# Peptides against a protein of PDB entry 9GMZ, part 1

Scores and structures below are computed, not measured.

Target 1, 343 residues: chain A of PDB entry 9GMZ
Amino acid sequence: TGFPLELLTRPATERLAYFENYTVAHPRLKEVYEILMRTIAEPAGASFIFVYGASGVGKTTLRLRVEQKLTELALPKLESDRARVPVVGIEAIAPESRYFNWKEYYTRALITLEEPLIDHKFDYGVRGISRDNFGKINVESKVVAPALRRALENALIHRHPDVFFVDEAQHFGKVASGYKLQDQLDCLKSLANMTGILHCLLGTYELLTFRNLSGQLSRRSVDIHFRRYCADSPEDVQAFKSVLLTFQQHLPLAETPNLVDHWEYFYERTLGCIGTLKDWLKRVLSDALDREATTITLKDLQKRALSVAQCQKMFKEIQEGERQLSETEADVQNLRSALGLGA
Unless a header shows other numbers, all headers, positions and changes below count from the first letter of the chain.
Peptide ipSAE is a variant of ipSAE made for these designs: the mean of its two directions, with the distance scale d0 fixed at 1.0 Angstrom where the peptide's residues are scored. Compare it only between designs on the same protein; published cut-offs may not carry over.
The geometry check fails a fold that doesn't show the stated peptide or that is severely misdrawn somewhere.

## One batch from the design tools (peptide; made by RFdiffusion4, then SolubleMPNN; aimed at target 1 Q238 Q249; its pose is not in this set)

Design b1_p15_4_s4
Fold by OpenDDE base, seed 2:
Structure b1_p15_4_s4 (fold): chain B 343 residues (1-343), chain A 15 residues (1-15)
Amino acid sequence: as target 1 above (343 residues)
Amino acid sequence: SRFAELEAQAAALAA
């Protein structure tokens, strides 16, 4: 099934919005989605979930789909318990300084958790935290990080989300020393333990450094690898071609472009990352709509493609991440052999 | 209301 044909008579803004909101179901996304949903439902004493993969693999899409599903599943309970929030999700910001800004993190988390439309409001017991006339949380500049942490802890306990998502979580790792990174992880662990709320950190392969630095986090974490599609796997190539076929059917243009015939070029410039592919097609679609074009051409694609130099850099980062994961698997096997547990 | 908004969001995803 393609896009709704009535979109061809609608404004360019609506046509673009349709494609932006459209999500292609593909094997890797479905697999990670099922694992993540199951882990959230049955964390088995885990305090953390780590979801790692290449930049542009589709982690944000995964998060949004899980947030939507958790909200849907919670609706019957939310009718009776209007204080509950089913899920909370934030994006970590890269610090301007070499130090992570915990005050900003706690403020953003609190603002996101305490949505304006929540009927049941409570006092945080912290001076300088208030709601405006629209119910939006305001935090005065005088409020210190420890007070914001206490407010967030109380809010998380009271609202009791099934999971707390942090996207772009590799930004926690941008610290000058390994010790500071451990301290930051211990702070996150303490927040999860004090609230009893499961945390899910989504990020690049840089997130693997977090996992390896804390033996205690490793004991209380579930790891989910969101893999790209690999050109050396016939199954992965077929899945990637199927994604291209679906996208070409859902581009709201008068003439369906043939993307599948150019699959090697799409693979070369996306490295098998579906998010990168979608973002590329969004840019190209926007250009086509601005020109009132009936279709997309190879020249239109080339104009908005990532450069070879950008792809080479991204590929090196992917290869290093995939190598580190392979070494970790080998280390587990070596440990089992050393313990006499066999293969 | 918050509930009506969440319900509308869930319905839009199920469609």
Scores: peptide ipSAE 0.031, ipTM 0.692, DockQ to the pose 0.019
OpenDDE base, seeds 1, 3, 4, 5: peptide ipSAE 0.006, 0.026, 0.030, 0.029; ipTM 0.423, 0.621, 0.703, 0.679

## One batch from the design tools (peptide; made by RFdiffusion4, then SolubleMPNN; aimed at target 1 A239; its pose is not in this set)

Design b1_p17_6_s1
Fold by OpenDDE base, seed 2:
Structure b1_p17_6_s1 (fold): chain B 343 residues (1-343), chain A 17 residues (1-17)
Amino acid sequence: as target 1 above (343 residues)
Amino acid sequence: RVVLDEPVEVDLNALSK
C-alpha cells in the first residue's frame, strides 16, 4: 500500500509533512528499537545505555519512536501522577568554544523537562529560575552551572522519567585543554547516580571513546550498536533495496519514481544509512513539489545528493568506528583464548 | 507533540514478486 491518493489534491506542505512523518521500520531500526525498549524496561542495574552508529543511520528516529512509545505506555498512569514525565529527550549541542557548555546543557534539559502543560509545579530551590504566565521555564543569565545542575537533579528526581535521552552525545567529548574526558564522564555518572534516572546517550562512533575510558561505566552500561547496511552482505543489500521500494511507494507524487533501479547510486551517496537516504529524498520531494512535478528523475536526485568528497569523509569516519569495534571484538576473543575459554 | 504515524514494516519479499 502506498501513500493516501487524496494527498495529490492537498497542498505541497501537507504532502511534504506526510513524507517527513513517514517512518520505514527497516530491519536494523526494528532490532535496535526492540533492544532499547527491553533495556529501558529492565535495565538490570545499568545507569547508562550507549547507542552508537554512523551519522545519519537513524538514531534520532529511533529516539523519537521510543519517546512516543514510552509516552503512550505511560498515559494511564499520568492521569493519577501529575508530577511524572515518562521520558525526556534532548540534543547535546556542539560547542562554539573548545569545550562543552554545561550551562547551556542544563538549561536546555530543564526547559525540555518542564513543559508548560505539566500542571504540577515545584520549586527548584534555585534563584533565577522562574515560570512565565504560560508555565514555561525561564532561566536568568546570572544562574551558574552548579546551580542549574542542582535544579536539574531536583527536576529529574521529581519528574522521575523512565529514561533521559541525550542525542548527539559525542559532543560531551569536546573538552578544553588540560581537562580530562574522564571528568565529563564522572559528571554524567554523578548526575545519573544522584537522580536514579537511567541515561541513554545516542551518538556517533566517537562515543566509543567514552565507553572505553571508564571500566566502572562499562559495568553499569548497556551498549547498542546501530549498524548501517553493508553492500558486501546480500541480506543488507536486499533490505536496502526494500527500503527504497517502500519510499518510492510513499512519495506523494502522481507518478511513482523508480528508485530501486538506482539502488547502487543511493548506496554510494548514503553509505547504507537510512536517515541520510530519507533526508535526501525529503529534499528532492520538496523541490519536486515546488515545481509541481509529477515524478522525481535521476537529475533531481543528483541535484540534492551529497558530494563524493562528503561521502568519502563520512565513510572514513565510519570505517574508523567499525575498526574500533572489530578490534574490541578481537580483544575479547583474545582475552577468552588467553583465559582458556573456547572461542 | 508531533503525532508520528506508526512505523511501516519493510516487505523484504516485495522485490521477488
Scores: peptide ipSAE 0.300, ipTM 0.817, DockQ to the pose 0.839
OpenDDE base, seeds 1, 3, 4, 5: peptide ipSAE 0.029, 0.026, 0.101, 0.227; ipTM 0.589, 0.604, 0.766, 0.803

Design b1_p17_7_s2 (failed a check: too like the target's own chain)
Amino acid sequence: LKPVSRRVQNLRSAAAA

## One batch from the design tools (peptide; made by RFdiffusion4, then SolubleMPNN; aimed at target 1 A25 P27 K241 V243; its pose is not in this set)

Design b1_p18_6_s1
Fold by OpenDDE base, seed 3:
Structure b1_p18_6_s1 (fold): chain B 343 residues (1-343), chain A 18 residues (1-18)
Amino acid sequence: as target 1 above (343 residues)
Amino acid sequence: RVVLDEPVEVDLTAVDRL
């Protein structure tokens, strides 16, 4: 199966948009998607889901696919319940200051949750939160963080999403001390508890620090590791090559490029992260379309590759995260053995 | 909302036929 051949006669913008919107259901994405969908449907008293993995593994693609699927599944119910929002997703912003901006977080969450076109408008009971003539939420600069929190709590209760996604959630950890990190987590726990809404935090391996800081969180969280493909696993190498073959067939170019023969170079510059691979191929495709090229070459790939220094830095961050998980797995086995439960 | 195309499953055996 390949791209629709009619794309070759279409504008570069449509050809690029096809590849941007194209999703390869690779084994790790499918596995994590199925676990996440099941956990959202049956949270079993969990208040949090942690989805952690390498930068560029595909966490944003996972989130967007889950958001789409939850919306599609909710459509029949949304016809009768005009107040309901099936899912809400935000990205956490890295603070410009040493402190996380809760006022900005709550404002962005409210704006995202309160779609202008939602038929059932809600009164937040907070002075300085209003809707414009188009139904868009406006938050006055005078509104303080505790008032925005109450407005968000009320909105989440009223809209009752099945899950609240926070992408790049490691940015909550960008605080000057471990104590402040715990305060941020306790603030999030309180929001989840007050609203009864399941929170899903997606991020890097820095989210493991959140897991370890609170034994109370561990009792009410589900952990999902979104693994990269590893070159030391023959099965993972086969999966990675198969992803390259699939992307090769779905690049809307007149001549199919041979990506698979260069799989080691693709692995070296992506570290087995399919999001990084897709973003790289997108940049190369854009350059090829701008030149009206019939195919892409190794030189075109090299021009848009991450530098060796970038890959070395990213790999060090991945190895540290994978090490921490392996140590945790060993600690669980040691605990089971010490308890006499067997291996 | 960005509507994403349906996910295409990877044929893990296709690379062995190259």
Scores: peptide ipSAE 0.156, ipTM 0.794, DockQ to the pose 0.869
OpenDDE base, seeds 1, 2, 4, 5: peptide ipSAE 0.040, 0.141, 0.045, 0.151; ipTM 0.632, 0.793, 0.613, 0.789

Design b1_p18_6_s3
Fold by OpenDDE base, seed 3:
Structure b1_p18_6_s3 (fold): chain B 343 residues (1-343), chain A 18 residues (1-18)
Amino acid sequence: as target 1 above (343 residues)
Amino acid sequence: RVVLDEPVEVDLNAVSKL
């Protein structure tokens, strides 16, 4: 199994687009996808889902796949209910300032929720929110955050998505004081409660700070750990090598590169994160296509690899997150043992 | 909306045959 051989006669742009659109359903992605889909279908009174894992583990790919599937499942209902949106997904932006920009967040959420293709126009009751001739939302600069919040609450109630995704959600936590973090969490909790819409926050291990600071969110949240592949697990090494084998077969090059023989180097420079691996291979493929190369060499890989210093930094962040989770698991086990509940 | 291609499952046994 491999890429369509016809791609070898196609422009470099089409060859690159093939690989960009190509998704490997690796074991961890499949596992987390199944858990997430089940949790969205049966939230059991949860208002939040936290999906946390290493940067580049594949959280955005997970989100996009869930968004697609929820859209497909909703199609029969969308024919009858033209007001409904099955899913909404945004990326949280890192604040340029020490404060999260709620005005921008609400604006982006409204713009994303109100796609031009939605025939059913909703009036938000907020002055300075309009639609252009193409149905695109325009938000005037004079509209304040509390008004945008009310507009978003009304929109979420009216459109009734099964889930609201926020990617890079660790950016909510980038506040200089624990009090401001609680205020932000209370703001999100209030939005979820007022709308009745399930929120899924995807992010790095920095999301664990939200879990630890809000015992009330913990009671209304489901946690999903999107793990990387670990080199100390034979099963994880086998899975990682199998991903490399799959990618090498799907690189639209005249000669299939041997990526598997270099698995340790790929692991060293990706830390077992498949998104990081895909992005690396995409960059290397682009360079190869620009040179009209027949294959990818180790030198081509080395040219686009993350530096050892970058990998060391990322690895420290991962280790700290994994440590915090292991401590939490141990605390749960200790609590169970102390309660006389079996391990 | 980004239409994603269908995900391709990894054959975990493919490497053991190499």
Scores: peptide ipSAE 0.161, ipTM 0.782, DockQ to the pose 0.888
OpenDDE base, seeds 1, 2, 4, 5: peptide ipSAE 0.041, 0.134, 0.118, 0.184; ipTM 0.617, 0.774, 0.770, 0.789; seed 5 fails the geometry check

## One batch from the design tools (peptide; aimed at target 1 P27 L29 K241)

Design b1_p24_5_s2 (made by RFdiffusion4, then SolubleMPNN; its pose is not in this set)
Fold by OpenDDE base, seed 1:
Structure b1_p24_5_s2 (fold): chain B 343 residues (1-343), chain A 24 residues (1-24)
Amino acid sequence: as target 1 above (343 residues)
Amino acid sequence: MVSEFQYDEEETRKKLAELEAKAA
């Protein structure tokens, strides 16, 4: 099935919005989605889920799809339990300083947690937190991080989400010293323990450094690797080509572009990352719509492609992450062998 | 209603093969 043909008569803004909101189903997304949904349903004593993979692999798309599904599944129960929020999702912000801004984190978490229930007032137990006439949470400047934490703990306990998502979670690791990284990990661990809420941290391979710092967290965490498509796998190449085929059918243009014939060029400039591919096609579509073009050409693609230097940098970061995971797998095998457990 | 993303591997493989056969 392609895009609705009536879009060709619609404004460029609606045509672009259609493509932006369109999610291509692909094998790796489906696999990780199923694992994540199962783990949320049956955490088996886990307090944390780590989802890691390359930048632009599609982690945000995964999060949004899981949030949608959890919300849909909760709707029948929300009629009886009006205090419950099924899921909370936030994005961690890169620190502007050598310190992670916990005040901002707690504030954003509180705002997001209460947003679905604007009409249902909750007492946070903290002075200086209020709602305006539009239901927006206002935090007075005098409110300190420990007070915001208590407010968030109380709100999480009261709303009892099935999972708390933190996207771009590698930003917790961007601190000036190793001890501060441990303090941040202990802070998150304490929040999960105090609330009883499952936390899912999504991030780049930099999240592995954060994940490996706490042996205690390792006992209560599930790891999910969101892999890119690899050109050395025939199955992965076929999946990547199938994604290109689906995208070309869902570009709201008068003439269907032939993206599949250029699959090697798309692979070269996306490294098998579907999010990077979608963002590239979105930029090219926007340019085509601005020109009232009937299709997109290779020249249009080249104009918005990542540079070779950008791709080389991204590839180096991916290789380092994949290497660290491979070493961990080898370490497990070595440990098993050393314990006399056969391979 | 956000339509559940459905991936049909067999349908996509078939469509890809048909497209490749037309380009050859």
Scores: peptide ipSAE 0.043, ipTM 0.730, DockQ to the pose 0.550
OpenDDE base, seeds 2, 3, 4, 5: peptide ipSAE 0.032, 0.031, 0.032, 0.031; ipTM 0.717, 0.702, 0.707, 0.704

Design b1_p24_8 (made by RFdiffusion4)
Pose (drawn by RFdiffusion4):
Structure b1_p24_8 (pose): chain A 343 residues (1-343), chain P 24 residues (1-24)
Amino acid sequence: as target 1 above (343 residues)
Amino acid sequence: PAAHTETFAPVPDEPLEVYPPFSE
């Protein structure tokens, strides 16, 4: 397989758009996607899905793909329920203040729930907020956060989304003190419990500070680790080389450059993160299409790679996250002994 | 300087696989 040969006659813009729209279902992403879809289809009391992963591992692409896939299920379901949004997805806003702005979060979450059939919803539940009949949801600055949250709860329990996505969930950790971390997530827990809607949280390894704050949160959450490819296990190396081969065969050029020969350097500057690899390859392809180059040279790759210090910070954070998420037989034995079960 | 401290495991001489689009 490979890129369509017709693209050679087309201008560089078509090649660049093709490569941007190209995706690879590498094994780690496939497994994480399957687990996430299975868990969303049946939460069974869980009120959170944590998706831990390094920067550029593909959390956002996973969210977008699963959003598209779930939207397909909604079309047959719509014949039964005319007013139902299948999936709602938003991004956590990094606050300018010391603490996360819950009022702005509620405002944006309610705004994202705009639908053309707004007449079905009627009143949101609290005065002061309504659509301006121009397709935009208007909220009043005098409306307090408890009333806005109550309106969001009512809107969510009316629409009943399958899953609620909060991309970049590490921004929830912006707090004014050292003790507010548990409350920051307890508020979202209460919102999810009352609305009966699973809140899937995606973020980098900084989200691990939101892991096990309390036993209640521990039971109300499901951990999904989007592991990067490690050079330690030969199987992961084989998969990383294979991803490079797929990219080598699928980037539009006159002749396919050799990328497997330089797999070590790619791993050195990408740490196995597939998104980081594709961003680099797309940048190199854009640089090459400017000069109409027939192949990719190592010099081109080196010109637009990542700095050593940046990759050192990436690896340090990744090592800390993998160390915190590691599970061994020793932990299972310790828990067995402490539980008094034995063996 | 090096970007990381990981070593590379020897991979047996095996054919490489081509993976399909994630959209499928």

## One batch from the design tools (peptide; made by RFdiffusion4, then SolubleMPNN; aimed at target 1 A239; its pose is not in this set)

Design b1_p29_4_s4
Fold by OpenDDE base, seed 4:
Structure b1_p29_4_s4 (fold): chain B 343 residues (1-343), chain A 29 residues (1-29)
Amino acid sequence: as target 1 above (343 residues)
Amino acid sequence: SAAAAAAARQAEIAALAAQTSEEAAKTLP
């Protein structure tokens, strides 16, 4: 199965949008999706889920697919419970300063949770939070972070999402002192505990540092490692080639480009990260459509590839994260062996 | 009116369902 052939007669914007919206159901994404969906359905007393993995592995795609599925599953209940929001997802912003902006976080969370079309006027119990004529939430500059927190707590309790997603959650960890990082974790923990809402933090391997600092969160958290494909695994190489074949079939071009024969070059410039691969192909597709090209060439790929220096930097960050996980797994095995539980 | 609000919400749910179905056809099965 490939792209709908009728797209070849459609505008470049529609052809690009098709590819942007297309998601390959690759094995690692499916595995993590199934674990995450099961954990959301049955948290077993967990208050947090940590999803960590390389930049560009596909964490945002995972989030969006889970948000979509939770929304779909909730539709029959949303007809009867008009106050309910099935899922809420935000992206954490990198702080401009060494301090995380909690006011901005709470504001964005409220704006995302309280969609304009939610007809039920919820009283946030806070002056300076209103809806505009379009139903969008407006937060006045005078509203302080503790008031926004209370508004968010009340909104989360009233809307009862199955999960609250925070993407790029490593940005919580960018605080210059371990004490401030713990205070941030305690704030998130308190928000989850006060609302009873499960929080899912998605991010890079920097989330491991964030998790390890909170020995209390570890007892109430589920960890999900979103692994990249590794070239030393024959199964992972075959999965990566299968992803290339699928993308090759779903590029809305008159002539199907041969991506699979260049799999090593794609692996070299993506490090086995499917999100990085998709973003690369998207850029190349956009360029090809702008030129009214019938296909994509290796030269077109090379023009939009990450540099070797960028890949080397990203690979060092990945190796450090994978090392930290491997050490943690070894420590668990050593602890089990020392307890007489076996490996 | 509460009826107009109810109709708007139903139209929103229907639009979300349609979008979700269209996106689902392009995404994980």
Scores: peptide ipSAE 0.007, ipTM 0.312, DockQ to the pose 0.069
OpenDDE base, seeds 1, 2, 3, 5: peptide ipSAE 0.005, 0.000, 0.014, 0.006; ipTM 0.382, 0.374, 0.412, 0.405; seed 3 fails the geometry check

